# Peptides against a protein of PDB entry 3VZA, part 135

Target 1, 98 residues: chain A of PDB entry 3VZA
Amino acid sequence: RVERLCKSKELFEERLGLEIRRIHNEQLQFIFRHIDHKDPDKPYMFTLSINEQGDYEVTSCTPPLDCISEFQLKVRETNNFSAFIANIRKAFTALSFK
Target 2, 62 residues: chain B of PDB entry 3VZA
Amino acid sequence: AAYVTQLYYKISRIDWDYEVEPARIKGIHYGPDIAQPINMDSSHHSRCFISDYLWSLVPTAW

## One batch from the design tools (peptide; made by RFdiffusion4, then SolubleMPNN)

Design b2_p25_5_s4 (from b2_p25_5, 17 letters changed)
Fold by OpenDDE base, seed 5:
Structure b2_p25_5_s4 (fold): chain B 98 residues (1-98), chain C 62 residues (1-62), chain A 25 residues (1-25)
Amino acid sequence: as target 1 above (98 residues)
Amino acid sequence: as target 2 above (62 residues)
Amino acid sequence: MEEQERRFLNPSEEDIELLEWLINR
């Protein structure tokens, strides 16, 4: 099971181009790669925490996204975490063409 | 690594087939209506195309 | 180097309680 779990993580990281890490102050860092086809290793990232009210809070976004505040509101309203992450990736993809 | 793999499933709704050779990207995407198979030859596509394709399976509707 | 870049270069892969909460919410 341990070997399978390790393999699973590696497959997700490579195939989705998404790495998830713990960082200081109880935050998660989401790192997207494979966004820019001309620079597949260029990272697009944001950090996430649960604030004192128990709500999702984006604590940083690099590069910055105009829509990130709206997405934070949407995920708090819908609790659709999957759509939240997918929409952020979509926004990063759009940004890579500018 | 159990927690992170669970999070990946929560995000993508993809379950990989771990018994196939590395050149084959095989799994199942569990959508809201029906489950659909994933079966790709990784040697035929760029890393970016593969990622874009897999993410295209994930609904963006709130 | 910006703080975001520092966090990117110095990650931790340890499972945390926050991750468990995110999964189960």
Scores: peptide ipSAE 0.049, ipTM 0.889, DockQ to the pose 0.289
Fold by OpenDDE base, seed 1:
Structure b2_p25_5_s4 (fold): chain B 98 residues (1-98), chain C 62 residues (1-62), chain A 25 residues (1-25)
Amino acid sequence: as target 1 above (98 residues)
Amino acid sequence: as target 2 above (62 residues)
Amino acid sequence: MEEQERRFLNPSEEDIELLEWLINR
């Protein structure tokens, strides 16, 4: 049902503070909010694609994360996409305290 | 929007209860061991607290 | 464009090939 799916998307966006957008060149943009308690609307984002080898590839990260390359390697090794996204949010959270 | 909601589920393992009032955050988180109910009043918490709490349910072990 | 999202659910060779087929047909 279309109405239910739309509502589901809205609930996820608000409650998780995570927006997912389709962007050019077969990429997804992940936008985290509710990271900085002092500025809940401040976005923390990264873009993701699948390269020619079929592997996840982070194409951008704003603000930059030192650990993003390691996470990219880990998700390729484990295929644990959930942990991948959760760890990125955790890293953004840690960055917001600096 | 079917695939995006599937993606949200793949990430969070949360299934929302869509029959409750907007101020009630109710659902089920399906962890590797057992399913845990989610039931909280959004008016009693900040947006950041709610998000942090829900994300805390998601394992970060690779 | 739902197929674009589907690739990220399970980036299998089959999904990638399907997406490429859909885009290029």
Scores: peptide ipSAE 0.105, ipTM 0.905, DockQ to the pose 0.083
Fold by OpenDDE base, seed 2:
Structure b2_p25_5_s4 (fold): chain B 98 residues (1-98), chain C 62 residues (1-62), chain A 25 residues (1-25)
Amino acid sequence: as target 1 above (98 residues)
Amino acid sequence: as target 2 above (62 residues)
Amino acid sequence: MEEQERRFLNPSEEDIELLEWLINR
């Protein structure tokens, strides 16, 4: 089972181009790759935590996204975590064309 | 790894067939209404195309 | 109703547990 789960994780990382890391100050870092077709290894990332109020909080976004604050609001309103992550990737993709 | 894979499922709603050959991208995307099979030959596509395609399966409606 | 509202407006307890485990374990 452990081997299966490890393989599953690797498949997600490669196929979605999404890595999830634990970082300092009790945060998760979400690292997107495969965004820029000209540079597939270029990372697009944000960090996430649960704040003292119990809400999702984006603690950083690199490169910055104009829409990230709106997305944080939307995920707090809808609790749709899937759409939250997908919309961030969509925004990073759009940014890569600028 | 159990928790992170659970998080990946929460995000993507994809369940991989992990027992197939590495060159085969096989799984199921579970949408709100119907399940969509995933079955791709990775040798026929770039990494970016594969990722873009898979993410296109994930609804962005809030 | 209150529980459903809480889940809608905030991360569910399950989601929080998952994230906290990922962050701290």
Scores: peptide ipSAE 0.065, ipTM 0.892, DockQ to the pose 0.042; fails the geometry check
Fold by OpenDDE base, seed 4:
Structure b2_p25_5_s4 (fold): chain B 98 residues (1-98), chain C 62 residues (1-62), chain A 25 residues (1-25)
Amino acid sequence: as target 1 above (98 residues)
Amino acid sequence: as target 2 above (62 residues)
Amino acid sequence: MEEQERRFLNPSEEDIELLEWLINR
Protein backbone atom coordinates (compact mmCIF):
# COMPACT_ATOMS: atom_id res chain seq x y z
CA ARG B 1 0.00 0.00 0.00
CA VAL B 2 2.81 2.39 0.79
CA GLU B 3 4.21 1.92 -2.67
CA ARG B 4 0.81 2.57 -4.16
CA LEU B 5 0.39 5.74 -2.16
CA CYS B 6 3.78 6.97 -3.26
CA LYS B 7 2.90 6.27 -6.85
CA SER B 8 -0.39 8.06 -6.38
CA LYS B 9 1.39 11.15 -5.15
CA GLU B 10 3.70 11.12 -8.13
CA LEU B 11 0.81 10.73 -10.52
CA PHE B 12 -1.01 13.65 -8.99
CA GLU B 13 2.08 15.82 -9.10
CA GLU B 14 2.76 15.10 -12.74
CA ARG B 15 -0.76 15.02 -14.08
CA LEU B 16 -2.19 17.95 -12.17
CA GLY B 17 1.03 19.85 -12.21
CA LEU B 18 0.57 20.47 -8.51
CA GLU B 19 3.16 19.82 -5.85
CA ILE B 20 2.38 20.18 -2.18
CA ARG B 21 5.20 20.78 0.28
CA ARG B 22 5.48 21.27 3.96
CA ILE B 23 7.46 24.38 4.71
CA HIS B 24 8.60 26.34 7.71
CA ASN B 25 6.23 27.91 10.20
CA GLU B 26 3.60 25.21 9.81
CA GLN B 27 2.63 26.06 6.26
CA LEU B 28 1.78 24.17 3.13
CA GLN B 29 3.21 25.32 -0.15
CA PHE B 30 1.18 24.65 -3.26
CA ILE B 31 3.26 24.79 -6.42
CA PHE B 32 1.50 24.82 -9.75
CA ARG B 33 3.35 24.00 -12.90
CA HIS B 34 2.09 23.34 -16.40
CA ILE B 35 0.41 26.75 -16.30
CA ASP B 36 2.43 28.52 -18.95
CA HIS B 37 2.46 26.41 -22.07
CA LYS B 38 5.56 28.26 -23.22
CA ASP B 39 7.33 27.38 -19.99
CA PRO B 40 5.69 24.35 -18.43
CA ASP B 41 8.10 24.20 -15.52
CA LYS B 42 7.53 27.79 -14.45
CA PRO B 43 6.13 27.66 -10.93
CA TYR B 44 3.07 29.50 -9.72
CA MET B 45 2.71 29.09 -6.02
CA PHE B 46 1.03 30.09 -2.81
CA THR B 47 1.43 29.15 0.81
CA LEU B 48 -1.35 28.29 3.18
CA SER B 49 -1.72 27.99 6.91
CA ILE B 50 -4.41 27.65 9.50
CA ASN B 51 -4.32 30.79 11.58
CA GLU B 52 -4.95 31.10 15.28
CA GLN B 53 -8.65 31.50 14.63
CA GLY B 54 -8.67 28.23 12.73
CA ASP B 55 -9.24 29.83 9.36
CA TYR B 56 -7.49 29.23 6.08
CA GLU B 57 -4.92 31.93 5.55
CA VAL B 58 -2.88 32.53 2.44
CA THR B 59 0.50 33.64 3.66
CA SER B 60 2.11 34.23 0.27
CA CYS B 61 1.26 34.14 -3.40
CA THR B 62 3.79 34.26 -6.21
CA PRO B 63 3.03 35.78 -8.58
CA PRO B 64 0.55 37.89 -6.65
CA LEU B 65 -3.14 37.54 -7.37
CA ASP B 66 -5.47 40.44 -6.80
CA CYS B 67 -8.29 37.97 -6.30
CA ILE B 68 -6.61 35.93 -3.60
CA SER B 69 -8.20 37.85 -0.75
CA GLU B 70 -11.62 37.26 -2.20
CA PHE B 71 -10.86 33.58 -2.63
CA GLN B 72 -9.72 33.36 0.95
CA LEU B 73 -12.99 34.88 2.02
CA LYS B 74 -14.95 32.51 -0.18
CA VAL B 75 -13.26 29.40 1.08
CA ARG B 76 -13.84 30.50 4.65
CA GLU B 77 -17.50 30.96 3.85
CA THR B 78 -18.04 27.79 1.86
CA ASN B 79 -15.34 25.40 3.03
CA ASN B 80 -15.07 24.43 -0.62
CA PHE B 81 -11.37 23.76 -0.63
CA SER B 82 -11.51 22.16 -4.05
CA ALA B 83 -13.02 25.24 -5.64
CA PHE B 84 -10.51 27.34 -3.76
CA ILE B 85 -7.52 25.57 -5.26
CA ALA B 86 -9.12 25.32 -8.68
CA ASN B 87 -9.93 29.01 -8.77
CA ILE B 88 -6.39 29.89 -7.80
CA ARG B 89 -5.10 27.78 -10.65
CA LYS B 90 -7.57 29.45 -12.97
CA ALA B 91 -6.34 32.84 -11.84
CA PHE B 92 -2.72 31.85 -12.37
CA THR B 93 -3.63 30.63 -15.81
CA ALA B 94 -5.18 33.99 -16.59
CA LEU B 95 -1.99 35.71 -15.49
CA SER B 96 0.07 33.59 -17.83
CA PHE B 97 -1.74 35.14 -20.78
CA LYS B 98 -0.98 38.70 -19.76
CA ALA C 1 1.68 9.58 1.91
CA ALA C 2 -1.86 8.66 2.81
CA TYR C 3 -2.76 12.13 3.96
CA VAL C 4 -1.26 13.92 0.98
CA THR C 5 -3.14 11.65 -1.38
CA GLN C 6 -6.26 12.38 0.60
CA LEU C 7 -5.59 16.05 0.09
CA TYR C 8 -5.13 15.53 -3.63
CA TYR C 9 -8.41 13.70 -3.75
CA LYS C 10 -10.13 16.41 -1.76
CA ILE C 11 -8.83 18.96 -4.24
CA SER C 12 -9.31 17.14 -7.52
CA ARG C 13 -11.85 14.43 -6.72
CA ILE C 14 -9.81 12.19 -8.99
CA ASP C 15 -9.01 8.57 -8.29
CA TRP C 16 -6.30 7.10 -10.49
CA ASP C 17 -6.13 3.64 -11.92
CA TYR C 18 -2.68 2.49 -10.90
CA GLU C 19 -2.77 -0.80 -12.75
CA VAL C 20 -2.21 0.65 -16.21
CA GLU C 21 0.96 1.46 -18.08
CA PRO C 22 2.59 4.80 -17.34
CA ALA C 23 1.62 6.24 -20.69
CA ARG C 24 -2.05 5.76 -19.92
CA ILE C 25 -3.77 8.39 -17.82
CA LYS C 26 -6.73 6.52 -16.49
CA GLY C 27 -8.97 7.33 -13.59
CA ILE C 28 -12.30 8.67 -12.47
CA HIS C 29 -13.33 12.19 -11.59
CA TYR C 30 -16.12 12.26 -9.06
CA GLY C 31 -18.39 15.22 -9.54
CA PRO C 32 -21.32 16.07 -7.36
CA ASP C 33 -23.77 14.42 -9.72
CA ILE C 34 -21.84 12.11 -12.00
CA ALA C 35 -18.58 10.24 -12.21
CA GLN C 36 -16.55 11.05 -15.29
CA PRO C 37 -14.04 8.53 -16.56
CA ILE C 38 -10.59 9.70 -17.51
CA ASN C 39 -8.73 7.79 -20.17
CA MET C 40 -5.95 9.50 -22.07
CA ASP C 41 -2.78 8.57 -23.86
CA SER C 42 -0.14 10.85 -22.42
CA SER C 43 2.01 10.48 -25.51
CA HIS C 44 -0.65 12.28 -27.52
CA HIS C 45 -0.75 15.40 -25.38
CA SER C 46 1.49 17.96 -23.77
CA ARG C 47 1.85 18.07 -20.03
CA CYS C 48 0.13 21.42 -20.00
CA PHE C 49 -2.81 20.17 -22.00
CA ILE C 50 -3.22 17.19 -19.71
CA SER C 51 -3.16 19.35 -16.62
CA ASP C 52 -5.52 21.90 -18.11
CA TYR C 53 -7.93 19.19 -19.09
CA LEU C 54 -7.91 17.53 -15.71
CA TRP C 55 -8.37 20.81 -13.90
CA SER C 56 -11.25 21.64 -16.22
CA LEU C 57 -13.07 18.75 -14.61
CA VAL C 58 -12.88 20.41 -11.21
CA PRO C 59 -15.81 22.73 -10.51
CA THR C 60 -14.97 26.30 -9.64
CA ALA C 61 -18.37 27.21 -8.27
CA TRP C 62 -18.18 28.02 -4.61
CA MET A 1 -15.78 22.84 23.75
CA GLU A 2 -17.14 26.11 22.45
CA GLU A 3 -13.76 27.40 21.41
CA GLN A 4 -12.91 24.13 19.74
CA GLU A 5 -16.21 24.15 17.92
CA ARG A 6 -15.58 27.69 16.77
CA ARG A 7 -12.15 26.83 15.47
CA PHE A 8 -13.36 23.92 13.43
CA LEU A 9 -16.38 25.72 12.02
CA ASN A 10 -14.47 27.00 9.03
CA PRO A 11 -12.56 25.22 7.67
CA SER A 12 -14.16 21.93 8.55
CA GLU A 13 -12.64 19.85 11.28
CA GLU A 14 -11.67 17.26 8.74
CA ASP A 15 -9.85 19.81 6.63
CA ILE A 16 -7.99 21.25 9.58
CA GLU A 17 -6.96 17.86 10.84
CA LEU A 18 -5.72 16.86 7.43
CA LEU A 19 -3.77 20.03 6.90
CA GLU A 20 -2.31 20.04 10.37
CA TRP A 21 -1.25 16.46 9.98
CA LEU A 22 0.44 17.24 6.70
CA ILE A 23 2.12 20.27 8.16
CA ASN A 24 3.29 18.72 11.39
CA ARG A 25 4.05 15.12 10.53
Scores: peptide ipSAE 0.061, ipTM 0.889, DockQ to the pose 0.048; fails the geometry check

Design b2_p25_6_s1 (from b2_p25_6, 14 letters changed)
Fold by OpenDDE base, seed 1:
Structure b2_p25_6_s1 (fold): chain B 98 residues (1-98), chain C 62 residues (1-62), chain A 25 residues (1-25)
Amino acid sequence: as target 1 above (98 residues)
Amino acid sequence: as target 2 above (62 residues)
Amino acid sequence: SAEEAERQSSFELLRQILEKEPVFD
């Protein structure tokens, strides 16, 4: 069971190019790779917390996305976390074309 | 680890086939209407292509 | 595991990760 969970995590990380980690100060870090086809290992990342009001809050975004504030609003309104993550990746992809 | 893998599923709606050889990317994407199989030979595609393809399965509509 | 994941919301999973997942070194 433990081995399967470890394998599952690794498969998702490699195939989706998304790493999820708990970091300090009660935050989650989402690291996208495989965004830039010319530099597959280049990370695109954001950090997320749940604030005192119980709302999703993006605490950092690197590189910055001008749409991240809107996405934060949308996920709070819809609670569609899947779309939230997918749209962020889509935005990072668009950004990679400069 | 269990919660993280569950979160991956909540995000992607993909369930992998863990019994196939490593070079085979096999699983099922559970869309809102119908489940779609995933079956790719990783040696035929770049890592970026594979990721882009898999993410294309995930709806972006809010 | 897919069945188990469907039974929990993303919010609940995030809370559990934030509470129980080891902090990344």
Scores: peptide ipSAE 0.719, ipTM 0.956, DockQ to the pose 0.435
Fold by OpenDDE base, seed 3:
Parts: sequence; structure tokens; C-alpha cells
Structure b2_p25_6_s1 (fold): chain B 98 residues (1-98), chain C 62 residues (1-62), chain A 25 residues (1-25)
Amino acid sequence: as target 1 above (98 residues)
Amino acid sequence: as target 2 above (62 residues)
Amino acid sequence: SAEEAERQSSFELLRQILEKEPVFD
């Protein structure tokens, strides 16, 4: 099971170009790669926590996204975490085109 | 890594086929209405194309 | 598994990760 889980994680990381890390201060780091076709390894990332109120809170976004605050609001309203992540990736993709 | 793997599924709704060669990207995407098979030869595509394609399966409607 | 993941909300999973997943150095 552990072996399968490790393989699964690796497959998701490579194929989705998304790495998920637990980092300091009770945060999750989401690192997108494969965004810029000219620079596939360039990371696009944000960090996420759950605040004292139990709400999703984006604690950083690199590069910054104008829409990130709106997405934070939307995910709080809808609890659609999948759409949250997908929309962030779409926004990063749009940003990569400059 | 169990929770992280589960989170990947919750995000992507993709379940991989783990019994294929590494170069074969095979799995199933579970959409709200239709389950769509995934079956790609990774050697025929760039990493970015593969990722873009897979993410295109994930709905962005809130 | 996919089946197991369907039984848990994303929020619950996030909480579990934040609580139990090893911190990345």
C-alpha cells in the first residue's frame, strides 16, 4: 500500500505538474509546474492555511494573481476545492503568456 | 502520503492505472456525468501538453 | 484509493494533511 501510494503521488506530481507540500506554520504549499511550455520547470505556487475561523486562507502566491482573493472567496462559498485549484492553474497559465 | 494522494483525487478526479509501463499514461477521469478513459503515450507528448490536457478535464465551474 | 477519497471532503483531507503529513524541509 505504501509503495502504491508513493507511486501514485509521483504520478500525480509529474502528470499534473502539481506538487503538494506541508510546510511550516501549518500551511500547505501547492507548486505548479509545466505551466510555461518554454520553461516547464518554472514554478508557480501558492500557500494555503486554514485560519482560526476554519476558512481557507491563501497566505502567499508567487507570482501574484489578481484573482486569488476572489478565488479564496469563491472556495469559501462553494467549498469546491477542485475548481479552486483548477482556476488557479488556469490563472497561472494565462499569466505565463505575459 | 495517503491523504495527499486522496487530495489529488479530490482535485483532479483522476484514478491512475498503476499496472502499465511508465511511459503509458493510463487512467480514468471521473466527471460529474461521464467517466472518461485516459490513455496516452507520454513519449509522444511534452510534459506541458500532458499536464494541460489532464487539467482540461477538470471543471472550473464553482 | 479513489473510492476512499470520495468518502472524505477536501476540507477534511486538508485538515488531515496539515495535522499528520510530515513537514517538508
Scores: peptide ipSAE 0.699, ipTM 0.953, DockQ to the pose 0.438
Fold by OpenDDE base, seed 5:
Structure b2_p25_6_s1 (fold): chain B 98 residues (1-98), chain C 62 residues (1-62), chain A 25 residues (1-25)
Amino acid sequence: as target 1 above (98 residues)
Amino acid sequence: as target 2 above (62 residues)
Amino acid sequence: SAEEAERQSSFELLRQILEKEPVFD
């Protein structure tokens, strides 16, 4: 089972171009790649924590997204984490064309 | 990596077929209306195209 | 598995990752 789990993680990372890391200070780092077709390895990332109130909180976003605060509000309201991540990727994709 | 892989599923709703050759991207996407098969040859597509395609399966409606 | 993941919320999974996943450095 352990081997299968490792393989599963690797497949998701490569195929979705999304890496999920636990980093310092009780945060998760979400790293998107495969955004810029001219530079597939260029990372687009944000960090996420669960704050003292138990709410999702974006602690950083690189490059910055003007919509990230709104998305944070939306995910708190809807608890639709899938849409949260997908919308962030869509926003990064749009940003890559600037 | 159990929790991380489970989170990937919660995000993407994709369940991979782990028994196929590495170049075969095969799985099932569980959408809200109907489950759709995924079956593509990665050698025929760029990494960016593959990722874009898979993410296109994920609804963005809140 | 996918079936197992359906039984847990994203919030619960995030908490578990934050508690048990090795810290990346």
Scores: peptide ipSAE 0.715, ipTM 0.956, DockQ to the pose 0.438
Fold by OpenDDE base, seed 2:
Structure b2_p25_6_s1 (fold): chain B 98 residues (1-98), chain C 62 residues (1-62), chain A 25 residues (1-25)
Amino acid sequence: as target 1 above (98 residues)
Amino acid sequence: as target 2 above (62 residues)
Amino acid sequence: SAEEAERQSSFELLRQILEKEPVFD
């Protein structure tokens, strides 16, 4: 089972171009790659925590996204975490076209 | 890693077929209304195209 | 598994990751 779990994680990381890390100070780091077709390994990332109120809170976003605050509001309202992540990737993709 | 892989499923709604060769991207996407198969030859596509395609399966409606 | 994941909310999974997943060095 352990081997299968490791393989699963690797497949998701490569195929979705999304890495998920637990980092310091009770945060999760989401790293998107495969965004820029001319530079597939260029990372686009944000960090997320759950604040004292129990709400999702974006603690950083690199590169910055104008829409990130709105997305934070939307995910708090809907609890649709899938749409939250997908919309962030969509925004990063749009940003990559400059 | 169990919770992380489960989170990947919650995000993408994709369940991979782990019994095929790595070059074969095979699985099932569970959409809100219908489940559809994924079956791609990775040698025919760039990594970016594959990722873009898979993410296109994920609804962005809130 | 996919079946197991369906029974847990994203919020619950995030909390579990924050508690149980090794901190990235």
Scores: peptide ipSAE 0.727, ipTM 0.958, DockQ to the pose 0.437

Design b2_p25_6_s2 (from b2_p25_6, 15 letters changed)
Fold by OpenDDE base, seed 3:
Structure b2_p25_6_s2 (fold): chain B 98 residues (1-98), chain C 62 residues (1-62), chain A 25 residues (1-25)
Amino acid sequence: as target 1 above (98 residues)
Amino acid sequence: as target 2 above (62 residues)
Amino acid sequence: SAEEAERKSSFEILRNILENEPVLE
């Protein structure tokens, strides 16, 4: 099982271009790659925590996204974490063209 | 890595086929209504194209 | 597994990661 889990993680990382890491201060780091077709390894990332109220909280976003606060609100309202991540990637993709 | 892989599934709704050759991107995407197969030859596509395609399967509606 | 993940909420999975996964930085 461990071998499959490791392989699964690697496949997701490569194929989705998304790395998920637990980092300091009870945060998760989401690193998107394969965003910029001219620079596939360029990272687009944000960090996420669950605050004392139990709400999702974006603690950083690099590069910055104007829509990130709205997405944070939306995910709190809908609990649709999938759409949350997908919309962030979409926003990063749009940003990469500028 | 169990929880992380679970999160990947919750995000993407993709379940990979782990028995195929490395160059074959094969799996199933479980959409809201229909499950659709994924079957790509990675050697025919860029990494960015593959990622973009897979993410295109993920609904963005809240 | 996909089946196991279906039985858990994203929130629960996130909590599990935050509590159990190794800190990488």
Scores: peptide ipSAE 0.752, ipTM 0.961, DockQ to the pose 0.466
Fold by OpenDDE base, seed 1:
Structure b2_p25_6_s2 (fold): chain B 98 residues (1-98), chain C 62 residues (1-62), chain A 25 residues (1-25)
Amino acid sequence: as target 1 above (98 residues)
Amino acid sequence: as target 2 above (62 residues)
Amino acid sequence: SAEEAERKSSFEILRNILENEPVLE
């Protein structure tokens, strides 16, 4: 059901504060909101691609995260994409307090 | 949006109840061992709190 | 939908998005 899928996407976007977009050059953009309680609409973003070797590759991160390279390594090692996304959000959250 | 919703599920392991009123955040989180219900009144919480709570359900262990 | 998602890897789903979802930027 198309209508249900649209509703599902909207619910996830609002409740998780995470938007997922396909952008140019075979990339996905992940946009986190609801990170900063003082500015809930402030976006925290990263872009992701799958390189020619078939590995996850972070192509951008705004604001930058010192740990993003390590997370990229970890997700390649574990293939735990859920933990990858959750840890990025956790890192953005920590960044918002500084 | 079918694949995007599948990705949301893969990330969060949450399945929403789509038949309840919009103010009710109801669903099931499927953890590694057991499934747990989600049932919140969104009018009693900020958007940030709701998101933080839901993400707290997602394990960060690699 | 959740059932279908359980049967697919994150990698496969990501590929499906990259191939089938509309480009927004």
Scores: peptide ipSAE 0.752, ipTM 0.960, DockQ to the pose 0.476
Fold by OpenDDE base, seed 2:
Structure b2_p25_6_s2 (fold): chain B 98 residues (1-98), chain C 62 residues (1-62), chain A 25 residues (1-25)
Amino acid sequence: as target 1 above (98 residues)
Amino acid sequence: as target 2 above (62 residues)
Amino acid sequence: SAEEAERKSSFEILRNILENEPVLE
């Protein structure tokens, strides 16, 4: 089972181009790659925490997204975490076209 | 990695077939209304295309 | 597994990661 879990993680990372890391101060780092077809390894990332009220809070976004605050509001309202991540990737994709 | 893989599923709703050869991308995407099979030959597509395609399966409606 | 993840909320899974996964940075 341990071997399967490791394989599963690697498959998701490569196929979705999404890496998920626990970092300092009780935060998760989401790193998107495969966004820019001309530079597939270029990272697009944001960090996420759960604040004192138990709400999702974006603590950083690189490169910055004008829509990230709205997405934070939407995920708090809907609890649709899947749509939250997918919309962020969509926004990063749009940004890659400059 | 158990919780991280669970999160990947919650995000993508994809369940991989772990018994196929490495170059074959096989699995099932569980959409809101219907489950759809995934079956791709990775050698025929770029990494970016594969990722874009898989993410296109994920609804963005809140 | 997919079955296990299906019955857990994203919030619960996130909390589990934040509490149990190794810190990388």
Scores: peptide ipSAE 0.752, ipTM 0.961, DockQ to the pose 0.466
Fold by OpenDDE base, seed 5:
Structure b2_p25_6_s2 (fold): chain B 98 residues (1-98), chain C 62 residues (1-62), chain A 25 residues (1-25)
Amino acid sequence: as target 1 above (98 residues)
Amino acid sequence: as target 2 above (62 residues)
Amino acid sequence: SAEEAERKSSFEILRNILENEPVLE
């Protein structure tokens, strides 16, 4: 089972181009790759925590997204975490076209 | 790893077929209305195309 | 598994990651 789980994680990382990491201060780091077709390994990332109120809180976003605060509000309202992540990737994709 | 894979599923709604060859991207996407099979030959596509395609399956409506 | 994930909320899964996954950075 451990082997299968490791394989599963690797498949998701490669195929979605999304890495999920636990980092310091009770945060998760979401790293998107495969955004820029000319530079597939260029990372687009944000960090997320659950604050004392139990709400999702974006603690950083690199490169910055002007819509990230709105998305944070939306995910708190809807609890649609899937749409939250997908919209962030969509925004990063749009940003990559500069 | 277990929880991370669960999160990937929650995000993507994709369940991979783990018994196929590495070059075959095979699984099922569980959309809100219908489940759709995924079956791609990775050698025929760029990494970016594959990712873009898979993410296109994920609804962005809140 | 996918079936197990269906039974848990994203919030719960996130909390589990924050509590159990190794710190990488």
Scores: peptide ipSAE 0.751, ipTM 0.960, DockQ to the pose 0.477

Design b2_p25_6_s3 (from b2_p25_6, 16 letters changed)
Fold by OpenDDE base, seed 1:
Order: sequence, then structure tokens, then C-alpha cells
Structure b2_p25_6_s3 (fold): chain B 98 residues (1-98), chain C 62 residues (1-62), chain A 25 residues (1-25)
Amino acid sequence: as target 1 above (98 residues)
Amino acid sequence: as target 2 above (62 residues)
Amino acid sequence: SAEEAERQESFQILRDILENEPVLD
């Protein structure tokens, strides 16, 4: 089972181009790759925590996204984490064309 | 990695076929409607195309 | 609802990761 879990994680990382890491200060780091077709390995990332109020909080975003604050509000309202991540990737994709 | 893999599923709703050779991207996407199969030959596509395609399966509606 | 339960599971998984997964540099 452990071997299967490792393989599963690797498949998701490569195929979705998304790495998920627990980092210091009780944060999760989400690293998107395969965004820029001209530079597939270029990372687009954000960090996330759950604050003392129990709300999702984006603690950093690189490169910056103008819409990230709105998305944070939306995920707090809907708890739709899937849409949250997908919309962030969509926004990063749009940014890569500029 | 158990929780992380669970999170990947909650995000993407994709379940991979782990018994297939690495060059074959095979799985099932469980959307709100009928489950849809995924079956791609990775040698025929770029990494970016594959990722874009898979993410296109994920609804963005809140 | 089933939808609400599903979304709550995502939140719990995040908390589980934050508490149990190894910290990476």
C-alpha cells in the first residue's frame, strides 16, 4: 500500500503538474508546473494555511494574482476546494500568456 | 502520502489505473454526471497538453 | 447534503495534512 501511495502521488504530480508540500508554519505549498508551454518547468505557486478562525488563507502567491483575494473569499463561502485550485490554475494559465 | 493522494482525488476526481505501463495515461474521471474514461498515450502529447487536458475535466464553477 | 459532506472532507484532509505530513524544506 505504501508503494502504491508513492506511485499515486508521483502520477498526480507529473500528470497534473501539481506538487503539494507541507512547509513550515502550518502551511501548504501548491506548486503548479506545465503552465507555460514554452517553459514547462516554470513554477507557479501559492501557499495556504487555515487561520485561527478556521478559514482558508492564502499566505503567498508567486507570481501574484489579482484574483487571488476573490478566490479566497469564494472558497470560504462555498468550501469548494476543487474549484478553488482549478480556478487558480486557470488564472496562472491566463497570466502565462501576458 | 495517504492524505496528499486523497487531496489529489478531491481536487481532480481522477482515479488512475496503476497497472498500466508508464507511457499510458489511463484512469477514470468522476464528474457530477457519468464517469468518463481517460486513456492517452503520453508519447503523443506534451506534458503541458496532458496537464491542460486533465485540468479541463475539473469544473471551475463555485 | 452529499455535496456539503464532500466539501467538508476536503477541509478535513487539509487539516490532516497540516498535522501529519512531514514538513518539507
Scores: peptide ipSAE 0.687, ipTM 0.956, DockQ to the pose 0.827
Fold by OpenDDE base, seed 5:
Structure b2_p25_6_s3 (fold): chain B 98 residues (1-98), chain C 62 residues (1-62), chain A 25 residues (1-25)
Amino acid sequence: as target 1 above (98 residues)
Amino acid sequence: as target 2 above (62 residues)
Amino acid sequence: SAEEAERQESFQILRDILENEPVLD
């Protein structure tokens, strides 16, 4: 099972171009790649925590997204985490066109 | 890795076929209506195209 | 609702990751 889980994670990372990491201070780091077709390895990332109120909180976003605060509000309202991540990737994709 | 893989599924709704050769991207996307098969030859596509395609399967409606 | 319960699962998974996955940074 361990080997299969490792393979599963690797497949998701490569195929979705999304890496998920637990980092310091009880945060998750989401790293998108394969966004910029001219530079597939260029990372687009944000960090996420669950604050003391139990709400999703974006603690950083690189590069910055104007819409990230709105998405944070939306995910708090809907708890639709899938749409949250997908919309962030969509926003990063739009940003990559400068 | 168990929780992370679960999260990937919750995000993407994709279940991979782990019994095919690495060059074959095969799985099932479980959308809100009808499950759709995924079956791609990775040698025919860029990594960016593959990712874009897979993410296109994920609804963005809140 | 079932939809709300399903979405709550994502929240719980995130909490589980934050509590159990190894810190990488």
Scores: peptide ipSAE 0.688, ipTM 0.956, DockQ to the pose 0.825
Fold by OpenDDE base, seed 3:
Structure b2_p25_6_s3 (fold): chain B 98 residues (1-98), chain C 62 residues (1-62), chain A 25 residues (1-25)
Amino acid sequence: as target 1 above (98 residues)
Amino acid sequence: as target 2 above (62 residues)
Amino acid sequence: SAEEAERQESFQILRDILENEPVLD
């Protein structure tokens, strides 16, 4: 049901602090918030596409993460998308302490 | 929105309880081992703490 | 394996989003 789906999405967005959006050029935008405890609304985001080879491709990352290329490789190897997202959030969290 | 909600589940493995009041964060995390209940009063925690806690339930091993 | 199949579902869902969800930006 649409109402349940909308509520579910809202709950996930607020509680996980993660917004998922389809944007232009066949990309998904992942926006993390609630990362910086001093600035909970500060966004940490990356965009993702599936390239012509059918592989996950990170098309942007703001702020940039040194580990993002490695994570892209790992998710291609393992197809563990959950770990992919969780590791990115972990990396953003670490970055917020700097 | 169906696909997005499915993706949230695939990422987090959390299923929310939609029958409780908005201030109650209640659900179940389905990890690879034992399912873990979630039951928090959001008024007792910051948004960041809540998110950090929930993400701590998600394994980072590839 | 079951784990591989489960992970493949995530990939398919992602593709479904990319192909079917409304563009917001």
Scores: peptide ipSAE 0.691, ipTM 0.957, DockQ to the pose 0.823
Fold by OpenDDE base, seed 2:
Structure b2_p25_6_s3 (fold): chain B 98 residues (1-98), chain C 62 residues (1-62), chain A 25 residues (1-25)
Amino acid sequence: as target 1 above (98 residues)
Amino acid sequence: as target 2 above (62 residues)
Amino acid sequence: SAEEAERQESFQILRDILENEPVLD
């Protein structure tokens, strides 16, 4: 089962182009790749925590997204984490064309 | 990595077929209505196309 | 609702990651 879990993570990382990491100060780092077709390894990332109120909080976003604050509000309202991540990737994709 | 893989499923709703060769991207996407099969030959597509396609399966409606 | 309960599972998984996964940075 341990081997299967490792393989599963690797498949998701490569196929979705999304790496998920626990980092210092009780944060999660989400790293998107495969966004820029001209530079597939270029990272687009944000960090996330759960604040003292128990709410999702984006602690950084690189490159910055104008819509990230709105998405934070939406995920707090709906708790639709899937849509949250998908919309962020969509926004990063749009940014890569500028 | 158990919790991380669970999170990947909650995000993507994709369950991979782990018994196929690495070049075959095979699995099932469990959308809100009907489950749809995934069956791609990775040699026919770029990494970016594959990722874009898989993410296109994920609804963005809140 | 069932949908709300399903979405709450994501929140719990995130908490579990923050508490149990190894720190990488």
Scores: peptide ipSAE 0.687, ipTM 0.956, DockQ to the pose 0.838

